# Peptides against a protein of PDB entry 4AID, part 130

Target 1, 242 residues: chain A of PDB entry 4AID
Amino acid sequence: FDIKRKTIEWGGKTLVLETGRIARQADGAVLATMGETVVLATAVFAKSQKPGQDFFPLTVNYQEKTFAAGKIPGGFFKREGRPSEKETLVSRLIDRPIRPLFVKGFKNEVQVVVTVLQHDLENDPDILGMVAASAALCLSGAPFMGPIGAARVGWVDGAYVLNPTLDEMKESKMDLVVAGTADAVMMVESEIQELSEEIVLGGVNFAHQQMQAVIDAIIDLAEHAAKEPFAFEPEDTDAIKA

## One batch from the design tools (peptide; made by RFdiffusion4, then SolubleMPNN)

Design b2_p21_2_s3 (from b2_p21_2, 9 letters changed)
Fold by OpenDDE base, seed 3:
Structure b2_p21_2_s3 (fold): chain B 242 residues (1-242), chain A 21 residues (1-21)
Amino acid sequence: as target 1 above (242 residues)
Amino acid sequence: MEEEMLKRMEEIRRKAVERRR
């Protein structure tokens, strides 16, 4: 087994990105850990386009499976087959920043699956899932112009907090999720309680600064474990507008 | 494409190291 691991300190927590142990049949697979929260991201892409494919067929599926049910807040046996509201929302949070980063004209099917394997009841698996999905895509050889980083920012006791715990979030006046590349913010999602626009914009900048360590960790992992880039030449779509 | 993607990742990494100084 060729196991590659990157470990960083991030927001006072240890982030671990691991590849090569599990899901080896995927194009990319990353086991990500923060605290005792553990997620598996897998990326799979088709090596050809389907005839008549008009749009980019990206599917993102975030899942909190029953194996984690002893550690998931709310403990109800989710009926197999329908995503919860949380799973639907987090799937969109992962989709939004990654979708624009695929090479224009790439219309091969791409499937990203993020599975929560363990939850510690402190670290939300959504941010970890975004990071893991980004890493899995960067390892896959798909024409993905990532990585993205992601961060949650809270506002507790008049200060920004990077990736607040679920308990710290009860006292937070802000739930700000940011995703971006090294150079650009790609997505902002925010729930805010009576904060100035200046504090919110400062939170976006803080998130983008703090995610650089994650972006660099994904790059470092990719340098050692990425597959060869898939040879993709976009058909010259400008020839249909003449 | 491959060389350009590698160069882009190296450039991103270089810029990230420069911003930490």
Scores: peptide ipSAE 0.020, ipTM 0.606, DockQ to the pose 0.068
Fold by OpenDDE base, seed 5:
Structure b2_p21_2_s3 (fold): chain B 242 residues (1-242), chain A 21 residues (1-21)
Amino acid sequence: as target 1 above (242 residues)
Amino acid sequence: MEEEMLKRMEEIRRKAVERRR
């Protein structure tokens, strides 16, 4: 198996992005690890458009399966069921920043699946899932204009904290999730407790700065492991006018 | 914005094609 791995130190934690060991049937597949939290992201896309397809059919499915249920706070053994509220929310958190980054006119079905394999009770799988999904898409050959990075920012003891632990988050006055490209913030989701707009905006900037190392790590992995680009030419009406 | 990200992805894509040859 041609296994490629990128490892970086990120917010005082080791982030590992790995491809080539598992889910090889997917167009892209990334095993991402931060601390002892482990997620598998897979990207699959149709090689043709359905007749009469008028919208971009992207589906993102984040799932916390029974494999991690012994270490997921509030994780019941889900043998078959409707997505939890968390799974639904995190699926949207992943969808929102990636959806705009597909080449216009691309209307082939795309499925991103993020599966939590392990949880350490310190590192939330949501941020790791966003990073893994971005990496899997960049490896897939899909006409995705990523990568995105993602970060959670806390405000603890009057300072920004990158990807606070679940225990640090109890003392945090901010839960700020940011996703973006190298050049732009694509998404902000925030829960704020009595903080100034200046602190919140500073948190967005801090997140965007800190995610660059992840973006660069995904690029480095993709430079070594990405599939051949899918040959897609948009219709002239959907061409990206720069 | 789109142009620099496009260039980076085009470079990744170019390198991906070169590795298959």
Scores: peptide ipSAE 0.022, ipTM 0.580, DockQ to the pose 0.585
Fold by OpenDDE base, seed 4:
Structure b2_p21_2_s3 (fold): chain B 242 residues (1-242), chain A 21 residues (1-21)
Amino acid sequence: as target 1 above (242 residues)
Amino acid sequence: MEEEMLKRMEEIRRKAVERRR
């Protein structure tokens, strides 16, 4: 068992990224922990394109499974087959920043699955799920030009707060989720209560600065645990339309 | 709105990197 682990301090909390213990059948698999919130991200990609595949078939599935439901707010008995509103939203939050980072012309199926294994009622598994999905893709050997980082920013008592607890978020005038690469912001989602554009823009900058430590942690994990890059040559026909 | 904010952020960041060099 070759278990690789990266641990960093992030916003006054310990972030742990681990690979090699579980989900070894995936192309990439990362167990991410912050506080007592635990997520498993898996990335799987097809080694060939389907005949007649015209678009990039990326699927992202964020799941809050019933074994974690005793610790998940609003974890009612989900009838098998329909994601909750939260699962649908978080699946989109993960999809949005990762989709543009695949090499153009790559039309092999990619499946990212994020499973909440544990929730501490303090640390939301959505940000952790974004980080874990990014790490799993970077480990997979898929032609993914990540990593992405992610951060939530609150505004509490006239200050920015990195990844506020669910209780701190009740007092926050901002729920700002940012995802990006080392170089660029890729996605912003925001709910704001009576704040200036200057404070919001400052929050996006703060998020992008604070996620660099996570990006660096994913890179360090990938240097030690990534699979060999999948040999993919884009067909010349897709390069001529940019 | 989002794309315009992203472009504004990229420009602010570009200017911040240029000021550090």
Scores: peptide ipSAE 0.012, ipTM 0.418, DockQ to the pose 0.029; fails the geometry check
Fold by OpenDDE base, seed 1:
Structure b2_p21_2_s3 (fold): chain B 242 residues (1-242), chain A 21 residues (1-21)
Amino acid sequence: as target 1 above (242 residues)
Amino acid sequence: MEEEMLKRMEEIRRKAVERRR
């Protein structure tokens, strides 16, 4: 097994990105760990476009599977079939920042699946899932213009907190999720309790600064483990000057 | 922005291929 691993300290926690042990049938696969929370991200893409495909067919699925249910709060044995509200929301949080980063004109099917394997009840798998999905896409060879980083920012005791624990979040006046590239913020989602716009904007800037270490870690992993780029030439739609 | 990100991703992917050879 050619296992590649990147480890960084991030917000006082160890982030581990691993590839090459699991999901080898995927185009990209990353096992990400923060504390004792563990997620598997897989990226798979079609090597051809379907005839008559007019839109980019990206699907993102975040899943908290039953084998982790003994460690997930509110983990009643989900009968197979319907995503929870959390699974639906996190799937959207992953989709939003990655969708615009595919090369224009790429209309091959892309499927990203994030599976929670373990939850420590401290580190939320959503941020870890966003990071793992970004890494899996960068490893896949798909025409993805990532990586993205992601961060959660809290406001606790009059200060910004990077990726607060679930217990620290009970005292937080802000739940701010940010995703971005090295150069730009791509997505903001926020729940706030009577905070000024200045504090929220400062939180976005703090998140974007703190995610650079994650972006660099994904780049370092990709330099060691990424597949060959899929040969995709966008049809020069600028040649239809009619 | 888009062209710079393309160039950066192409460079990352190029380095990844070169390190496998």
Scores: peptide ipSAE 0.021, ipTM 0.613, DockQ to the pose 0.661

Design b2_p21_3_s1 (from b2_p21_3, 11 letters changed)
Fold by OpenDDE base, seed 1:
Structure b2_p21_3_s1 (fold): chain B 242 residues (1-242), chain A 21 residues (1-21)
Amino acid sequence: as target 1 above (242 residues)
Amino acid sequence: SVEEFLAELAALPGEFVPARA
């Protein structure tokens, strides 16, 4: 197999982005690892629009499969056939920042699937899933104006912590998830305990700074492994009004 | 310090490794 791998040190942890080993039938596929947490992101897009398609049909599914369930907190309570609350939340966290980055007027079906393969009980697969989904889209050739980066920020002992462990999060006064491009913050989600707005805004800025290395890593992977860009020209809706 | 801690948390440049399997 032609396997391409990018490895960076990120918040004191090794982040690995790999493509070419598995899911080669997808438009983009990335195996992402942080610690011993492992996710597979796949991106697939239709090469034509469905007749009468009036909205952008993006579907994002985050899934924690049964083969990983023995290492996933709460995995014993998965009712077969419905997403858990976590799976639904993380699917939305991935969807929110990527949806606005597709070229305006693109209405071909896009499916992003993030599958948790392993969980280490320290590194939450949600941030890793966001990064992997971004990378898979950048490799796919879809008209996606990414990459996005993502980060979780904690506040522990009066300092910001990048991607706190599940144990560090017990002592954290902040659970701040940020996603963005190189130039912009696209999404913020936060749970905060007795912190000033200044600390929260500082956390957003810290997250945006720290995600740049991930964005650069995705770009470097894409330069070596991306498919040819899908030829999509948006219909010049301004030319029809003349 | 918070500044020293933030510097330790900074992402480090990584390697790109092509592998043939």
Scores: peptide ipSAE 0.007, ipTM 0.287, DockQ to the pose 0.026; fails the geometry check
Fold by OpenDDE base, seed 2:
Structure b2_p21_3_s1 (fold): chain B 242 residues (1-242), chain A 21 residues (1-21)
Amino acid sequence: as target 1 above (242 residues)
Amino acid sequence: SVEEFLAELAALPGEFVPARA
């Protein structure tokens, strides 16, 4: 197997992005680890558009499997066949920042699947899932103008905390999830307790600065392991200026 | 740009509402 791995220290935790071991049948596949939380992201795209396809058919599916659920808080009651509230929310968190980064006019089916394989009870797999999905898309050859980075920001003891643990989040006055490219913030989701707008805006900036190391790590992995870009010419509609 | 996005956020009137699940 041609296994490529990028490892960085990020917010006092080891982030590992690995490709080439698992899910080699996908267009892109990344095994991502932060602490002892582990996710597998896969990206698959159709090589042709369906006849009469009028919208971009992107599907994002975040899944916490039952074998991991024995360590996932609240994971005990997954009834067969419907995503949990958490799985639905995280699927949307991943979808929102990646959807606008596909080349305009690309209407081939794209499926992103993020599967939680292990949970350490400290590191939430949502941020790791966003990072892994970004990396899998960058490796796939799909016409995706990524990478995105992502970060969670807490406010604990009057300071910003990058990717707070589940225990640190109990003391946090902020749950701020940010996703973006190197140059732009693409998505902000926030739960705020009695904080000024200045602190929240500072949190968005902090998140965007801290995610650059992840963006750089995805780029480095892609330089060594990406597939050849899928040959797609956009129709002559206004190029979204980078 | 990040600066333009932050400027747009600062221009939005209202409390940051928690994204309800």
Scores: peptide ipSAE 0.011, ipTM 0.413, DockQ to the pose 0.013
Fold by OpenDDE base, seed 5:
Structure b2_p21_3_s1 (fold): chain B 242 residues (1-242), chain A 21 residues (1-21)
Amino acid sequence: as target 1 above (242 residues)
Amino acid sequence: SVEEFLAELAALPGEFVPARA
């Protein structure tokens, strides 16, 4: 097995991005670990467009498997075969920042699947899932103009906290999830309790700065482990309007 | 959108309050 791994310290926790062990049939596959939370992201894309495809068919599915459900908050209430509210929300949270980063005119089917394999009850797998999905896409050879990074920011005792634990989040006045590239913020999702706009903006900026180490880690992994870029020439949409 | 507004503001150079490590 050609196993490649990147490890960084991130917010006082070890982040590990690994490829080549599992899901080798995917175009990209990343096993990501933060603390004892573990996710598998897989990216698969069609090598041709379907006849009559008029939109970009990206599907993102975040899922928490039944074998992990005994360690996942609310996992006992999951009905087999339907996404939970959390799974639906996190699937959208991953979709939102990545969708704009595909090359314009690419209409091949893309499927991103993030599977929670382990949960430590401290580190939420959503942020880790975003990072893993970004990494899997960068490894896939798909025409994806990533990576994205992601971070959660809390506000505890008058300070920003990077990727607060589930216990720290109980004391937090902010649940701020940010995703972005090296150059831009792509998505913000926030639940805020009585905080100034200045504090929220500072939180977005803090998140964007802190995610750079993750972006760099994904780039380093991709330089070593990415597939050859898929040869895609966008159709000149201006030639069809003439 | 709120996200676009926050993204525009995040792109502005500002003083960062350091996180407590």
Scores: peptide ipSAE 0.018, ipTM 0.480, DockQ to the pose 0.015
Fold by OpenDDE base, seed 4:
Structure b2_p21_3_s1 (fold): chain B 242 residues (1-242), chain A 21 residues (1-21)
Amino acid sequence: as target 1 above (242 residues)
Amino acid sequence: SVEEFLAELAALPGEFVPARA
């Protein structure tokens, strides 16, 4: 096993990104840990486009497995067949910032699966899942112009809190999820309670600053463990205008 | 296929990484 690991301190917690131990058959696979919350992200992409493919076929699936359900808040034995509301929302939360970062004209099937393996009841696996998905894509060799970082920002006792615990979130006046590249914010999702626009914008900036350490950690992991980039030449879109 | 591979991944038993005591 050629196991590569990056460890950083992030928001007063240890973030671990690991590759090479599990899911080695994926194009990219990352085991991400924060506290005792553990997620596996896998990225797989087709090596050819389907005949007649007219759109980019990206699928993102966030899954809370039944074996982790005893440690997932509200985790009941999910009936096989339909994502929960949470799984649907988190799948979209991961999809939104990554979709625009694929090279234009790439229409090969891409599938990202994020599986919650463990939940510590303190650290929500959604942010960790976003980070892991970004890392898995960067390792895959897919024409993905990442990494993205992600962060949750709370507002507790008149201060910003990076990735608040589930208990701190009960006292938070803000649930702000931000995802972005090193240079740009790609997605904002926010629930706010009687906060000024200034505080919310400050929260977006705080999130974007704090996610840089994660972006750098993904880059460092990719430098040591990424596959060779998939040879993809965008179709010359200029030839269709003649 | 990518679909078969993802179905296999979806079937992987989650190895609990034991919390280091």
Scores: peptide ipSAE 0.000, ipTM 0.319, DockQ to the pose 0.055; fails the geometry check

Design b2_p21_3_s2 (from b2_p21_3, 8 letters changed)
Fold by OpenDDE base, seed 2:
Structure b2_p21_3_s2 (fold): chain B 242 residues (1-242), chain A 21 residues (1-21)
Amino acid sequence: as target 1 above (242 residues)
Amino acid sequence: AVEEFLAELEAKPGEFVPARA
């Protein structure tokens, strides 16, 4: 097995990104670990466009499997066949920042699947799932202009907290999820309790600064483990600006 | 103000450039 691994310290926790052990049939596959929370992200893309395809067919599926459900709060009662509210929400959190980063004119089917394998009851798998999905896409050879990073920011005792634990979040006046590239914010999602615009803007800036270490870690992993880029010629969009 | 600011960030993905330290 050609196993590549990147390890960083991030917000006082060890983040591990690993490829080459699991899901070798995918175009990209990343096992991501933070604390004892573990997710598997896989990216698969079609090597041709379907006849008559008029939109970009990206699907993102975040899933918490039943073997992890005994360790996931609320996991015990999932009936087969429909995503939970959490799985639907997290699938959107992953979809929103990655969708704009595909090369224009690319209309081949892309499927991203994030599976929670383990949960430590401290580290939420949503942020880890966003990071893992970004890494899996960067390894895949798909025409994806990532990586994205992601971070959750809390506001506890008058300070920003990077990726607060589930217990720290009970005392937080902010649940701010940010995703972005090295240069820009791509997505914000937030629940805020009576905070100033200055504190919220500071939280977005803090998140974007803190996610750079993750972006750099994905780039380093991709330099060592990415597949050859899929040969795709973008549609000449310069002809529409004339 | 906060809700409007966040809505503007969401409506324009990739246009907000955070303050670099």
Scores: peptide ipSAE 0.179, ipTM 0.799, DockQ to the pose 0.018
Fold by OpenDDE base, seed 4:
Structure b2_p21_3_s2 (fold): chain B 242 residues (1-242), chain A 21 residues (1-21)
Amino acid sequence: as target 1 above (242 residues)
Amino acid sequence: AVEEFLAELEAKPGEFVPARA
């Protein structure tokens, strides 16, 4: 197996990004681990546009599989069917920052699937899923202008905490999820309890600073394991306005 | 204030450039 792996220390935890072991049939596939929480992200894209396709058909699915659900807080044996509320929310958290980063005019079908394989009861798989999805897209050869990083920021005892544990989050006055590129914030989602705008803005800045190590780790992995970029020329839409 | 600020960040993806440390 040609296995490529990047390991970094991130917020006092070991983050591992691995490719080449599993899901080789995908365009991109990344096994991401933080603590003992493990997710698999896969990216698949169509090599042609469907006739009459008028919008960008990106689908993002975050899934907590039944074998992992027995270790996930509130995880029940879901019947095959409708995503849970958590799965729906996390699918949107992944979708929101990545959707704008596809090359304009690309209307080939893209499917991102994030599957929780293991949960350690400390590290939430949502942030890890965002990171893994970004990495899988960067490896795929799709016309994706990533990577994105992601971070959760807590506010505990008057300090910012990067990716607080589920137990630390019970004491946190902030649940701030940020996703962005190296240069910009692409998405914020937050639940905040009586904090100043200064603290929240500081949290966004802190998140963006802390995600740079993840962005760099994805770039390093992609340099060693990415597929050749898919040859895509955007239709010259400027020629219709002249 | 905070909710308005966050809503502005969400409405304009990629326009917010974080302060460099």
Scores: peptide ipSAE 0.084, ipTM 0.748, DockQ to the pose 0.018
Fold by OpenDDE base, seed 5:
Structure b2_p21_3_s2 (fold): chain B 242 residues (1-242), chain A 21 residues (1-21)
Amino acid sequence: as target 1 above (242 residues)
Amino acid sequence: AVEEFLAELEAKPGEFVPARA
């Protein structure tokens, strides 16, 4: 087994990104750990476009498996075979920032699956799932112009908190999820209680600054473990209009 | 103001460049 691992300290927690142990049949596969929360992200892409494919067929599926349900808030009420509201929301949360980063004209099927393997009841798997999905795509060889980073920002006692625990979030006036590249913000999702635009903008800036360490960690992992880039030449869409 | 600001960030992915500290 050629296991590659990157470990960083991030927001006072250890983030571990690991590849090569599990899901080796995927194009990219990453085990990500923060605290005792563990997710598996897998990226798989088709090596050809389907005949008549007119849109980019990206599917993102976030799942909290039944074996982890005893450690996942609300996990006991999950109906097998249908995504929960949380699973649907987090799947969209991962989809939104990654979808624009695929090379224009790429219409091969891409499937990203994020599976929660363990939950510590402190660290939400959503942020970790975003990071893991980004890493898995960067390892896959797909024409993905990532990585993205992600961060949750709280506002507790008049300060920004990076990736607040579920207990810290009870006292937080902000739940701000940001995803971005090294250079730009790609997505924001937020629940905000009576905060100024200045505080919210500061939260977006704080999130983007804090996610750089994650972006760098994904790049370092990819340099050591990425597959060869898939040879894709975008069709010159200007030549079809002539 | 905040809702409009956030909606603008969401509507234009990759256009917002955070302030460098």
Scores: peptide ipSAE 0.145, ipTM 0.795, DockQ to the pose 0.018
Fold by OpenDDE base, seed 3:
Parts: sequence; structure tokens; C-alpha cells
Structure b2_p21_3_s2 (fold): chain B 242 residues (1-242), chain A 21 residues (1-21)
Amino acid sequence: as target 1 above (242 residues)
Amino acid sequence: AVEEFLAELEAKPGEFVPARA
């Protein structure tokens, strides 16, 4: 098997991005690990547009599988067949920053599936899922103008903390999730307790700076393992205005 | 102020360029 792996130190933790072992039938597939939290992201896209397709049909599905649910807080109570509130929220967190980055006019069906395989009870799989989804899309050959990075920022003891543990988050005055490209912020989601605008703005900047290492890691992985770009030429929408 | 800034960031994905240190 041609297995490609990128490993970086990120916020005092080892991030591993691996491709080529699992889900080879997908257009892109990445196994991502941080601590003992493990996610599998897969990206699949249709090679043709459906007749009359008027919107971009992106589906993102984050799921915490029942076999991992025994180790996931609240996982035991998941009814089979409906996403939990967390799974719905994280699916949206992944969708929001990636959706705008597809080439304009691309309306082929795209499916991103992020599956939590293991949870260490310290590292939340949401950020890892965002990173893995970004990497899987970059490997897929889809007309995706990524990668995105993602980071969670806490505010603990008067300092920014990159990707705080679930225990550190109990003491955090900020839960700030940021996703972006190398050059721009694409999404912010935040819960903030009595912090100044300066601290929050500094948190967004801190997140974007810290995610560059992840973006670079995805690029390096893609240079070694990406599929050939799908031949997509956007219809010249400027020619219709003439 | 904070909520308004965050709402602006969300309303315009990709327009916010962080200050390069």
C-alpha cells in the first residue's frame, strides 16, 4: 500500500495526517490523529452534474460511531439513525468554511463524511474533523480552493491556549473556533465569557496564525498523495452577459 | 462590539485578512 503520512507538532500535541490505508474507494480519504482521538474523513464527488442542478449539492456528515460511543461523552444515548445535536453542529462547522471554497459553477454532488473512530476524552474530534475533511478534499481532485486550517482557542489564566483539552475548556473564558485559508478567515464560532474585544480579536489572529502549520501540512501531504485535478472548466458566465 | 465584529466575520467569509505579524 502506498501510505503517505504527515506528522507535525501542533499546540504541544502530535497531529498525524495519513492517507492510502483506509477508504481507498473515496476520491480523498484521510485518517487524522491527535493524541488518541482518531477521525476518518472521506471526500467523494460526482464526475458529472445532474441535469437541471441549480445549486451546489455539498453534504457534510460528521458522525461518532456507536463502537466509539462507549468512550465518547454522551455517546451511549445516541439513537441509531439520527445525528445528535453535537453531530449536527460539527457537520455545520465543517460545511461553513469549505462550501465557499469550491470553484464557482461547480454543481457536482460532493459528500464529505467524517467519522470519529476513537476519542481520548481530552481532544475534541471536531477540530480534528475539520482538518481531516480539508485534507481529504485536497487529496480528492475536486475543484476545492483549500486547504482550510482550523483551530480552537481558549483563554485560560490570562493566556491563549491552542486546542484546549476538554478539562482545560472547563476553566476557559473563551471557546473560539476559527477556520480559514492561508490568507483569510472563513468561519468563526464563539462562546465568550466577559472578555474584551481586544482579547477576542487577538484570539482570531492567534487561531489563524496557529492553523498555518496545519495548512502547510495538508499542502505537503497533497503534493505527495493528491489525485490529478478533476478537469472542470466553469461555464464562462461572462459570455452570457454579452 | 465583539458580537458585531464576529457577526461581520461570519457574514463575509474570506474578507477578513488577519494582520500578519
Scores: peptide ipSAE 0.135, ipTM 0.782, DockQ to the pose 0.018

